# Peptides against a protein of PDB entry 4A54: the designs that were tried, part 16

Target 1, 94 residues: chain A of PDB entry 4A54
Amino acid sequence: MSVADFYGSNVEVLLNNDSKARGVITNFDSSNSILQLRLANDSTKSIVTKDIKDLRILPKNEIMPKNGTKSPSTNSTKLKSAETYSSKNKWSMD

## One batch from the design tools (peptide; made by RFdiffusion4, then SolubleMPNN)

Design b1_p11_5_s2 (from b1_p11_5, 5 letters changed)
Fold by OpenDDE base, seed 1:
Structure b1_p11_5_s2 (fold): chain B 94 residues (1-94), chain A 11 residues (1-11)
Amino acid sequence: as target 1 above (94 residues)
Amino acid sequence: SLEEELKKALE
């Protein structure tokens, strides 16, 4: 198999300096031995393969920790349900 | 494993 078979896979790479990088495999330069990852912030990180100590493929269901973009506090404006008090006009038949 | 195959491909 080639690295290209894994394009689009989300991986965690452990580097020789014990740092980690997570991203989607977007490219591999075999001539220069450079693996390219797209990171969560949409930037690209280039990793020299000799610097890779280990890697794992993350399952598709693993919610990439969304960079805590503060979910816009949906000001759930409590739509005060206008309790329409339907005043039952009791039409008293006289 | 797929990881092992990827590692081999990177080599």
Scores: peptide ipSAE 0.661, ipTM 0.927, DockQ to the pose 0.712
Fold by OpenDDE base, seed 3:
Structure b1_p11_5_s2 (fold): chain B 94 residues (1-94), chain A 11 residues (1-11)
Amino acid sequence: as target 1 above (94 residues)
Amino acid sequence: SLEEELKKALE
């Protein structure tokens, strides 16, 4: 899969410094390894991938960005509903 | 998991 398959997905990213960022994946700069998220206030945050410790795809019933409330989807494949992560550990990588 | 696939795609 490519990162583009996850565009529009709501994610929570745990960074190496243990801070968190939550937003919709809007873009990925593969040349510079920069993931772009749209945040709840409609601003954007750029994250260098090397700073990512862990991440999860957020279920629909969790806090979502202002203009990003939707289930994870892709143009090529039908992905699992974000609701499947509600019963999993917060940082489960199963 | 989908998270693992995403992390893999980010590498």
Scores: peptide ipSAE 0.628, ipTM 0.927, DockQ to the pose 0.584; fails the geometry check
Fold by OpenDDE base, seed 4:
Order: C-alpha cells, then structure tokens, then sequence
Structure b1_p11_5_s2 (fold): chain B 94 residues (1-94), chain A 11 residues (1-11)
C-alpha cells in the first residue's frame, strides 16, 4: 500500500516533540520524506516523516474541530483544476 | 490496521 492510497484521509499525527497536527493528507514527497497535510484553516503543513512518533486515521464522519481561528481569507486562488480539455481533434476525413 | 499500513507506507 502506498501513501497515495490515503490521500484525502483525515489523520492526527503525533510528533516527536509531543505536538499534534490534524489534517487531510494531500501529498507525500517520498524523495524527501515529507507528508503534507491540509489543516482545518486550509493552510498546509509539511511534516518530515522522521518527526512522526505516531498517527491515527480519523473516521470520515468525525467533525474536525474547526479551530475557529478565522483563517484569513487568503484569496484562495482557485487552482483552476486544469480541466484537461481533451481537444477533440475533429479529423474531418473527407 | 490501516494506521499500520500508512506507517509502513511512510517508511
């Protein structure tokens, strides 16, 4: 099983310094051993795997406590999902 | 467990 199989999962990570991070797994850099979490405030946290002491996967229905810190409305530039417009090459064969 | 599998995948 790969980390990619867990993309979108909500996890709680316990770090070696006994701090905790909770977020959705959005990416994993295997080359650098960096796990990326999207936090409740829509910020991203990068965690080096060596700093992980433990982790748990949270059930989908578990209401992530919205840490009410008003995430500054970062103008989330809508990453326009590159809709791969399949350019229908209309080959007009006459 | 799924957690164990994730831990393994993170190695």
Amino acid sequence: as target 1 above (94 residues)
Amino acid sequence: SLEEELKKALE
Scores: peptide ipSAE 0.657, ipTM 0.926, DockQ to the pose 0.736
Fold by OpenDDE base, seed 2:
Structure b1_p11_5_s2 (fold): chain B 94 residues (1-94), chain A 11 residues (1-11)
Amino acid sequence: as target 1 above (94 residues)
Amino acid sequence: SLEEELKKALE
């Protein structure tokens, strides 16, 4: 899959410096390895992928950024609803 | 999982 398949997904990104960012994936610059998130305050945050320590996809019942999409919709990808197992958010794919 | 696929796509 490509990152574009996840546009609109709400994610929490853990950075190498242990800071966190939550937002909707709005863009990915593959040439420069930059992931762009729209945050809850409608601002944008650009994250260099090398700075990402971990990430999780947030379930729909969590706080979403304003004007965000709960889940990505693509012509080729069907996404399942996010589930939480032991405080871990997980999205499944058939 | 989709989450793991996203991580792979970001590599």
Scores: peptide ipSAE 0.630, ipTM 0.924, DockQ to the pose 0.647

Design b1_p11_5_s3 (from b1_p11_5, 7 letters changed)
Fold by OpenDDE base, seed 3:
Structure b1_p11_5_s3 (fold): chain B 94 residues (1-94), chain A 11 residues (1-11)
Amino acid sequence: as target 1 above (94 residues)
Amino acid sequence: ELEKKLKEALS
């Protein structure tokens, strides 16, 4: 797998200095070993991979507190359960 | 684990 397979993933990165960064993976510079994260404030943070102590992938449902960006209302398309109207053929035998 | 794969990809 490549880092590109994780683009769009929300991650928490623990750095060697014990600081943490949370953001969405937007890019990876393999030549310079730089991971780019988009933060909650829409700023970009570049992290050198050698400075990464640990990393976790956050579940999609963790609402990263976007300052002011309304989470797109996932229109929960109510899967209208197709009520299979079983047309009971009332066989009225006269 | 996906995190392991990501770490491997970053190395």
Scores: peptide ipSAE 0.644, ipTM 0.924, DockQ to the pose 0.762
Fold by OpenDDE base, seed 5:
Structure b1_p11_5_s3 (fold): chain B 94 residues (1-94), chain A 11 residues (1-11)
Amino acid sequence: as target 1 above (94 residues)
Amino acid sequence: ELEKKLKEALS
């Protein structure tokens, strides 16, 4: 079985430095022993296989924590508070 | 186990 058989699989990789990377396997460079993961933020992480301490395959149904929904930058147009100009109606009753 | 197979494929 080749790594290509696992393309599209969601994996969690434990690295030798005890950091974790979670992503979808997108490519494997066998010549350089580099595993490429697409992360939740759509960035690509290249991992040298020698740096892999352990890995697990995540079930298809596990919702990868979608990186926080880019809250639509509601351009809060600072509605300039309409300064209620107090119209001094000088009602001169003469 | 698939994980074992993947590890083997990565080695």
Scores: peptide ipSAE 0.644, ipTM 0.924, DockQ to the pose 0.626
Fold by OpenDDE base, seed 4:
Structure b1_p11_5_s3 (fold): chain B 94 residues (1-94), chain A 11 residues (1-11)
Amino acid sequence: as target 1 above (94 residues)
Amino acid sequence: ELEKKLKEALS
């Protein structure tokens, strides 16, 4: 089984410094032994495998704690759909 | 255990 089989899995990684990282596995660089996680804030964290003390796979339904960094509300500038008012040029052909 | 498999794959 390869790490690629786990792409998309939500994992919690315990690092050797006792810090934890939680995210979705997006990539693995086998040459450099780097695991990439997409975090709740959509940032990417690269973890060297030698720094991993332990890991667990989280259930699919487990709500990743949204690190409360409010994703900047992209002010969806409501692109006012330019209603192309088709000006009915009424050509009165008499 | 899937975690074990993942750990093995990461090694």
Scores: peptide ipSAE 0.641, ipTM 0.924, DockQ to the pose 0.703
Fold by OpenDDE base, seed 2:
Structure b1_p11_5_s3 (fold): chain B 94 residues (1-94), chain A 11 residues (1-11)
Amino acid sequence: as target 1 above (94 residues)
Amino acid sequence: ELEKKLKEALS
């Protein structure tokens, strides 16, 4: 299995200095042992593999907190349920 | 298990 098999995966990387980086794996330079992550702010972080202490793969559904991507506040336009005024047309057949 | 495989791939 190659690192390329994990391209597009969201990961959390714990570095030897105890800092953490979260991002999507976008590339791996095997010659230089550099892992590239796309961060929430759309920047790219390059990490030397020797600096990685630990790594975990985040669930696909875990929305990486994009700083400032306003989740489209679905303005739930309260579709005012058009009160279907059922006008009872009382057809009084007298 | 997947993390282990990824770590192995990175080594």
Scores: peptide ipSAE 0.640, ipTM 0.923, DockQ to the pose 0.719

Design b1_p11_5_s4 (from b1_p11_5, 8 letters changed)
Fold by OpenDDE base, seed 5:
Formats: sequence, structure tokens, C-alpha cells
Structure b1_p11_5_s4 (fold): chain B 94 residues (1-94), chain A 11 residues (1-11)
Amino acid sequence: as target 1 above (94 residues)
Amino acid sequence: SLEEQLRKALS
């Protein structure tokens, strides 16, 4: 069995530094021993296999928590500064 | 396990 048989699989990789990466296996460079994962943000992470401490394959039905970073739709509601119209009440007393 | 197979494939 080759790594290519797992292309498209969602995996969680535990690294030697105890950090975790979750992503889809997109490529494996056997010459350089580099595993490539596509992360939830569509970025690519390259992992040297020697840095992998453990790995698990996630079930297809596990909704990877899309870290939906809701891009704050900065609805820049330009608060039009209410120009305080100074009503000059010119009361002309006759 | 599938994980073990993948680990072997990565080695």
C-alpha cells in the first residue's frame, strides 16, 4: 500500500512538538519524505515524516470543524457623523 | 489498522 492510496483522506497528525495538524492528504514526496496536507483554510502544510509522532484517519462523516473564521464582515457602516446643525434662532424682538 | 498502513507507507 502506498501513501497515494490515502490521498483525499482527512487526517489528524500529531507532531513531535505536540502540535496537531488536521487536513486532507494531497501529496507525498517520497524523495524528501514530505507529507502535504490541505488545511481547513485551504492553505497547504508540508510535514516532514520524521516529525510525525502519531496519526489518525478521520471518518468521512466527521465534519471537520471549519474554523469558520467568520471574516468579520466589517460592515463599515460609515456612521455619517450627524453634523449638529446649530440652528441660529435669531429671535428678532420688534 | 488503516493508520498503521499509512504509517508504514510513510516510512
Scores: peptide ipSAE 0.661, ipTM 0.926, DockQ to the pose 0.546
Fold by OpenDDE base, seed 3:
Structure b1_p11_5_s4 (fold): chain B 94 residues (1-94), chain A 11 residues (1-11)
Amino acid sequence: as target 1 above (94 residues)
Amino acid sequence: SLEEQLRKALS
């Protein structure tokens, strides 16, 4: 298997200096041992393979947590006011 | 694993 088989994969790379880079694999220069990533801002980062400590392949469907502040839908439980049906005992004294 | 295969390919 070659690095080219992983082109288009989204990866997180841990470097020897403990910094991290995330991006899509776009190219690999085998002659110079340079891995090229496209970052989220569409810039390109070149990483020398000797500087890689670890890597992981990110799943395609990783829903980037949209920091959508889910406004808590206050389910206003409308407390149905129990209408106490006052049974008017109409005592008709006829 | 796929990660191990990629690591081997990068070496």
Scores: peptide ipSAE 0.664, ipTM 0.926, DockQ to the pose 0.669
Fold by OpenDDE base, seed 1:
Formats: sequence, structure tokens, C-alpha cells
Structure b1_p11_5_s4 (fold): chain B 94 residues (1-94), chain A 11 residues (1-11)
Amino acid sequence: as target 1 above (94 residues)
Amino acid sequence: SLEEQLRKALS
């Protein structure tokens, strides 16, 4: 099994300095032993594998805390559909 | 585990 089999997986990496990184595995440079993670802010973090103390794979259903970028509540202005009352002018011809 | 497999793949 290769690291490529895990591309797209969301992982939490514990580093030797006790810092943590969370992101999606996007690439692995085997020549340089560098794991690349896409972070929540869409930036990329490169981690040297020797610096990894531990890792866990996060379940797909775990709502990555979306950095609550408040999706601008686009105030969908309810376009009040102007009900055009078609006044049926019944022209009764006498 | 999958984590173990990934760890092995990273080594």
C-alpha cells in the first residue's frame, strides 16, 4: 500500500514538537519524505515525515470545523413575485 | 488499522 492510496483522506498529524496539523492529504514526495496537507484555509502545509510522531485518519462524517467563514448570508431578497392581477375585463358585447 | 497502514506507507 502506498501513501497515494490515502490521497483525499482527512488526517490529523501530531508532530514531534507536539504541534498538530489537520488537513487533506494531497501529495507525498517520497524522495524527500514530505507529506503535503491541504489545510482548512486552502493553504498547503508540507511536513517532513521524520517529524511525524503520530497520525489519525478522521472519519469522513466528521464535520471538519469549517473555519466558520460565515458564508455571507446572501440575503436572498425574496423577489416578491408581483402577482400581476390580470383584471379580466369581461367586455360583454351587447 | 488504516492508520497503521498509512504509517507504514510513510516510513
Scores: peptide ipSAE 0.661, ipTM 0.926, DockQ to the pose 0.675
Fold by OpenDDE base, seed 4:
Structure b1_p11_5_s4 (fold): chain B 94 residues (1-94), chain A 11 residues (1-11)
Amino acid sequence: as target 1 above (94 residues)
Amino acid sequence: SLEEQLRKALS
């Protein structure tokens, strides 16, 4: 089993300094032993695995208390779908 | 447990 099997899981991580982080596992860098969590405010936290004291996987149905931090309305800049302007090569055969 | 499996995967 790999960490990738847990991507998308909501976890609470207890760190060696007794601080806690809660977020969704988005990535794991095995080379550097870095676990990446997406936090409730949509920020990313990188945690070195050696700093992890304990962890728990939160059930999917647990309403993560929306810390009322208004998710900044990501102005979804509508990536204007690059309209592939089909340049009609008008080959005028005259 | 799933937590144990994750811990092992992180090691």
Scores: peptide ipSAE 0.661, ipTM 0.926, DockQ to the pose 0.713

Design b1_p11_6_s1 (from b1_p11_6, 5 letters changed)
Fold by OpenDDE base, seed 4:
Structure b1_p11_6_s1 (fold): chain B 94 residues (1-94), chain A 11 residues (1-11)
Amino acid sequence: as target 1 above (94 residues)
Amino acid sequence: SEEEELSKKLL
């Protein structure tokens, strides 16, 4: 079985130091034994497999903790919908 | 292989 079969899956990684990481599996480097995760903040975390104590796939509906980097509030510049002033060109054709 | 072991943990 290949780790590639799980690319795109959300996982929780428990490390040997009892820390946890959550992210989407993006790559596995077999030569260097490195698992790559894309984190909630779009950063990439590289984890050496020897440091992994346990792994689990998260259910699709499990809310991954948004690492609180507030996505910069896209200033929703309310593009004021330019009210298309329908200029009623009343062309009075008499 | 290490990859196989890792893949098994994901199942």
Scores: peptide ipSAE 0.487, ipTM 0.891, DockQ to the pose 0.785
Fold by OpenDDE base, seed 2:
Structure b1_p11_6_s1 (fold): chain B 94 residues (1-94), chain A 11 residues (1-11)
Amino acid sequence: as target 1 above (94 residues)
Amino acid sequence: SEEEELSKKLL
């Protein structure tokens, strides 16, 4: 099994120092035993595999807070409720 | 291999 099979996966890495890193697996350097993650700020973090205590794939539905994904500002355009002027059609029955 | 061990942690 190859680490390349998991490229593009969003993962949480628990390091031996109990710190955590989250990112997308972009590369693995087998010669140097380095896992590369793309972080939410689009920076790259290189992690030596010997420093990894645990690793898990995050569910696809877990929105990594990309700092830059502007939550679609639902400009709640206050649809001004068009006050339906009930024009009282005074049907004058003469 | 180290790669195999890492891949196993991802399963």
Scores: peptide ipSAE 0.488, ipTM 0.891, DockQ to the pose 0.783
Fold by OpenDDE base, seed 3:
Structure b1_p11_6_s1 (fold): chain B 94 residues (1-94), chain A 11 residues (1-11)
Amino acid sequence: as target 1 above (94 residues)
Amino acid sequence: SEEEELSKKLL
């Protein structure tokens, strides 16, 4: 399993000093052990992995830092309940 | 590896 599998994921990083950082994983430098996050202000933060105490992927509903990527408006397609118009064929026998 | 350990934290 590679960190690249999680590129584009929004994460919260808990550091050893108990500070937190939130951003989108953009890169991992294995040679230098550096995780790169894009922050809400479009800046990049480099975090040395040895300073990471904990890491979690944020659920999609948590307010990502507003970099202008418009959350794809999940067009709540109103599932128009297909009203099954039961056309009662009234067979008039005459 | 360091990358493997980091990946495990993301699961």
Scores: peptide ipSAE 0.482, ipTM 0.890, DockQ to the pose 0.876
Fold by OpenDDE base, seed 1:
Structure b1_p11_6_s1 (fold): chain B 94 residues (1-94), chain A 11 residues (1-11)
Amino acid sequence: as target 1 above (94 residues)
Amino acid sequence: SEEEELSKKLL
């Protein structure tokens, strides 16, 4: 089983000092025993695995405090429905 | 391995 299987997962890390970190798993450096998390502010936090007491994947429904990333205002350009005026060509047969 | 142990904590 590889940590890479969980890349992109949102996790809560409980550290040995009882502090917590939350972020998305972006990388694991096996040579240095470092887990990298992308935090809510888009910064990266490196955590030494020996300092990890517990780790859990956060449920998808857990509202991460969305940093107010302004949802890209999808300018729903109301495509004004082109009212196709079907000109009823009333074909008057003389 | 340490990686295996870490991965087990994630499941």
Scores: peptide ipSAE 0.489, ipTM 0.892, DockQ to the pose 0.829

Design b1_p11_6_s2 (from b1_p11_6, 4 letters changed)
Fold by OpenDDE base, seed 2:
Structure b1_p11_6_s2 (fold): chain B 94 residues (1-94), chain A 11 residues (1-11)
Amino acid sequence: as target 1 above (94 residues)
Amino acid sequence: SIEEELSEKLL
């Protein structure tokens, strides 16, 4: 599975400076290690992956960015969201 | 988890 399989997923990114960004994954530049998110105001934010401390996939019932795409659904995988996510904890190892 | 898989690809 590639990052492209997650295009359209709504995610929350926790950065090393403890700031957060929420958006839909629109692109990933593997050469430069840059993740692109579409935010709720329809703007785009580029994040260098080295600055990411943690990432979670948001449930569908949470507010989605405007003009966002739906989370991908594949025959073999279903996106899961963390219900008890804390910034102090790393992503689930499940 | 799927979240872990995505994280492993990005981080």
Scores: peptide ipSAE 0.468, ipTM 0.877, DockQ to the pose 0.078; fails the geometry check
Fold by OpenDDE base, seed 3:
Structure b1_p11_6_s2 (fold): chain B 94 residues (1-94), chain A 11 residues (1-11)
Amino acid sequence: as target 1 above (94 residues)
Amino acid sequence: SIEEELSEKLL
């Protein structure tokens, strides 16, 4: 799989500074290691991957970006929901 | 997990 297989997926990114960003993956610049997210206000946020501490894929019932309210999908397969979304396992990478 | 797979591609 490639990052492009996850385009259109809603994700929550935990950054190294412990801030969070939530949005739909719209692009990945592999040359510059920049992940692009469409946010709830339809703006675009670029994140340098070195700043990413953790990531989770949001389930269907999570808050979605305004123009991205749809079931998470990939070009090849339907994405599985994260194993757990509890407070204890919010950032599980299992 | 699928998140781990995505992370492996990003990082």
Scores: peptide ipSAE 0.463, ipTM 0.876, DockQ to the pose 0.084; fails the geometry check
Fold by OpenDDE base, seed 1:
Formats: structure tokens, C-alpha cells, sequence
Structure b1_p11_6_s2 (fold): chain B 94 residues (1-94), chain A 11 residues (1-11)
């Protein structure tokens, strides 16, 4: 098994400085020992593996804290259903 | 664990 088998996995990396990084594994440079993560903001973070203290794989159901990019409130334009009041012209034929 | 295996490859 290679690191490439984990591409696309969401991970939390604990660094030696006790900081944490969360992201999806996008690449691993074995020559330079650099792990690349795609972060929640779609940016890429490169981490030197020597700086990694610990790593865990996040379950698929763990809601990555969506950086509260306010989903643009799609102004659901309430399509006012034009209630076409069909005035029933009761044509009473005498 | 799978995490252990990944860690062994990275670390």
C-alpha cells in the first residue's frame, strides 16, 4: 500500500508545534517528503512530513467545518404563483 | 489500523 491509496481521504494532521491542519490528501512528494492537503477554502497546504506528529483519518460523515461561507442566500424569489382567478363567467342562457 | 499504516508511510 502506498500513500497514493489515501488520495482523496480527509485527514487531520497534528504538527510538532501542536497546530492542526485538516484537508483532503491531494498529493505526496516522496522525494521531498511533502504532503499536500486541499483545505476547506480550496487552497493547498504543503506539509513537510518531519513536522507531522500524528495523523488521523476523518470519517466521511464528519461535516468538515464548512468555513461559513454564507451559502449565498439564493433569494428564493418566491415565484408568486399568479393565482389566475379564472372568473367562471356563468353564462346563464335563458 | 488504516491510520497507522498511513502514518508508517508518511512518518
Amino acid sequence: as target 1 above (94 residues)
Amino acid sequence: SIEEELSEKLL
Scores: peptide ipSAE 0.478, ipTM 0.880, DockQ to the pose 0.143
Fold by OpenDDE base, seed 4:
Structure b1_p11_6_s2 (fold): chain B 94 residues (1-94), chain A 11 residues (1-11)
Amino acid sequence: as target 1 above (94 residues)
Amino acid sequence: SIEEELSEKLL
């Protein structure tokens, strides 16, 4: 299993500074350890994984709130986003 | 959990 298996999943990321980011996983840069999330406003946030404390996968139909995180580990850009939610049933591990 | 698996891949 790779991070790519989770592309399209809606996640909530808890950062080390206790701020939260919520979005759809659109990309992961393994070389730089950067997780890319598409936010509710269609912008993209790049989060350095070293700043991630915890994460959870949100239900497919859960309303995604806008992110207001001020984490220095995030960069804003507008990139293409994945729209397909990765089903939990595709993975053997719960 | 799936979150655990994802976390293991990311962190």
Scores: peptide ipSAE 0.467, ipTM 0.878, DockQ to the pose 0.125; fails the geometry check

Design b1_p11_6_s3 (from b1_p11_6, 4 letters changed)
Fold by OpenDDE base, seed 3:
Structure b1_p11_6_s3 (fold): chain B 94 residues (1-94), chain A 11 residues (1-11)
Amino acid sequence: as target 1 above (94 residues)
Amino acid sequence: SLEEELSKKLS
């Protein structure tokens, strides 16, 4: 599973300075270890992964529209409940 | 890796 599988997911990020950011994952730069979020105001925020203390994935309230239009079966990878990864060391890109 | 941890959370 690649980080790209999480693109479009809503997340809450807790930073080492105790600030919080909420947004949609739009990109990940593996070479520089930078996570890019789109915020509610449509701005983008780049976060260095070493500055992340904790990250949780917010549940998609997918209002499944009932009606039969062939929305391409985006394999809704059921983003199962984001267990909070509390330990800083687990986010090492090693 | 972050990828592995994210994968575990989303799985």
Scores: peptide ipSAE 0.147, ipTM 0.733, DockQ to the pose 0.343; fails the geometry check
Fold by OpenDDE base, seed 5:
Structure b1_p11_6_s3 (fold): chain B 94 residues (1-94), chain A 11 residues (1-11)
Amino acid sequence: as target 1 above (94 residues)
Amino acid sequence: SLEEELSKKLS
């Protein structure tokens, strides 16, 4: 099992400074030992794993404050095709 | 648990 298997999981991280971060695991840099979280405000937080005191996976039922990113309702604005009115200039020569 | 596995992988 790879750390990648946990991508998309909601986690709460307790840091050594007793601060907490909650977010979705988006990446893990094994070379630098950095865990990347997407936070509720859609920002990204990089955490050095040595600074992690504890980590728990949040139950799926815990309502993460989904920043209601309103799915852009693709208002299918029907691009009304501008009917090119070909004005036939009927020049009636008299 | 998934938590345990994650901890093992992060360590």
Scores: peptide ipSAE 0.157, ipTM 0.749, DockQ to the pose 0.142
Fold by OpenDDE base, seed 4:
Structure b1_p11_6_s3 (fold): chain B 94 residues (1-94), chain A 11 residues (1-11)
Amino acid sequence: as target 1 above (94 residues)
Amino acid sequence: SLEEELSKKLS
């Protein structure tokens, strides 16, 4: 199992100083032993793996606490469900 | 390896 298998996973990291970080795994630098997390505010945090006391994968349904910085409301462009306009071809049968 | 340790922590 490679660390790359966890890219895109939401994780909670407990550090040796008892601080916590939550984010999505975006990268792992094996040469420098650095785990990169994208945080809720879209910033990136680099964590040296030696400083990690514990790590858990968060369930997909766990809403990462949005740090109250307004994620720019990406206008959820309502994916207008392509109403399949059933063009009723009114075949006017003459 | 560190990767293995991370894999264990992530599993």
Scores: peptide ipSAE 0.161, ipTM 0.757, DockQ to the pose 0.843
Fold by OpenDDE base, seed 1:
Structure b1_p11_6_s3 (fold): chain B 94 residues (1-94), chain A 11 residues (1-11)
Amino acid sequence: as target 1 above (94 residues)
Amino acid sequence: SLEEELSKKLS
């Protein structure tokens, strides 16, 4: 199982200094051993993996405080179904 | 590997 399998997961990271960080895993730099988290304020935090004491995946049902970034209402442009007016060409054969 | 260690901590 690769770290990439956890991209997009909400996690809580406990650091060796007993501080905590919560965010979504956005990237892992294997060369530098850096885990990147997107935080609730949309900022990115880089964490050296050697500083990680523990990490847990947060259940999807834990209401992370939705920073009420209104999910951009995808204006579902109601594709107005083009009412194909079938012009009944009544061919009146007189 | 570091990846393995992270995977263990994540599981």
Scores: peptide ipSAE 0.160, ipTM 0.755, DockQ to the pose 0.674

Design b1_p11_6_s4 (from b1_p11_6, 4 letters changed)
Fold by OpenDDE base, seed 2:
Structure b1_p11_6_s4 (fold): chain B 94 residues (1-94), chain A 11 residues (1-11)
Amino acid sequence: as target 1 above (94 residues)
Amino acid sequence: SLEDELSEKLL
């Protein structure tokens, strides 16, 4: 299981400075621990994972990036509902 | 790894 399983997911990232970023996960650089998001303006934001305080998958009814992508078809079990994503699939740094 | 931790938290 890898971060690639989240590619195409719309997420909200809370940073350690209490700022927020919203975007679609497009890539993860495992060598440098950098998460890449495509933002609403179609730009790419690179976030160092050490700067992440919290991360959650956005439900479908929340504000999404304009150029969002569909969840990729993977052999992994796709989460059934946006509610499951939002409530149960939340990541926080220790 | 951090990747594993992220995967465990989100999946």
Scores: peptide ipSAE 0.159, ipTM 0.744, DockQ to the pose 0.468
Fold by OpenDDE base, seed 5:
Structure b1_p11_6_s4 (fold): chain B 94 residues (1-94), chain A 11 residues (1-11)
Amino acid sequence: as target 1 above (94 residues)
Amino acid sequence: SLEDELSEKLL
């Protein structure tokens, strides 16, 4: 089994400073011993494995708070058609 | 467990 077998898994990482990170394993840099997580806000967090105190796999049924990426509300900006006011200057000749 | 296997490979 390789680290790549865990790619896509949701994990909770407890760091040595007692902070926690939750995310999906996206990569592992074996040369530098860096675990990469995609967080709920779609940012990427790189964690040096020596800073990891504990790690657990989250059950598939545990609803990670999906940052509801607001579906891009297609604000249908109604392009208000700029009514080109053609002011026909009717020059009345006297 | 999967956690143990992951820990073995990552840590």
Scores: peptide ipSAE 0.164, ipTM 0.739, DockQ to the pose 0.117
Fold by OpenDDE base, seed 1:
Structure b1_p11_6_s4 (fold): chain B 94 residues (1-94), chain A 11 residues (1-11)
Amino acid sequence: as target 1 above (94 residues)
Amino acid sequence: SLEDELSEKLL
């Protein structure tokens, strides 16, 4: 099984220093033994695999605390459809 | 391999 099989998975990484990181696996650099995680703030964290004590895949239903990035309420400016009142000029030809 | 170790930790 390849680490690439877990790309896109949400994971929690426990490091040897007892710190934790949560993110989506975006890449693994086998040459340098570096696991890359995309964090909730869309930043990337690189972790040396030798520093990893444990790693678990988070269940899909675990609501990652959406950093409430307030989806910018795109104020859908209601384009007031200019009701073009077509004044029917009834040209009554006499 | 390191990849195998990571896989084992992930599974």
Scores: peptide ipSAE 0.170, ipTM 0.752, DockQ to the pose 0.689
Fold by OpenDDE base, seed 3:
Structure b1_p11_6_s4 (fold): chain B 94 residues (1-94), chain A 11 residues (1-11)
Amino acid sequence: as target 1 above (94 residues)
Amino acid sequence: SLEDELSEKLL
């Protein structure tokens, strides 16, 4: 599995100085050992991998920093409760 | 490789 397999993933990076950064992995420069994150404010942060203490992928349900990507309008598909219209076929037996 | 190390941390 390559680092490229994680492009687009939301991650939390713990740095050696105990600071944290959250963002989407956009690129990895293998030549310079630099991980690039897009942050919530649409800025890009470059992190030298030697400064990374720990890294975790954030669950999809975790409120990611709102990059101005319009939250996909959760089309609240109003589950129109399929009112089972029980059409009572009144068989009027005359 | 560094790529392998990052992959291990991400998994």
Scores: peptide ipSAE 0.168, ipTM 0.752, DockQ to the pose 0.883

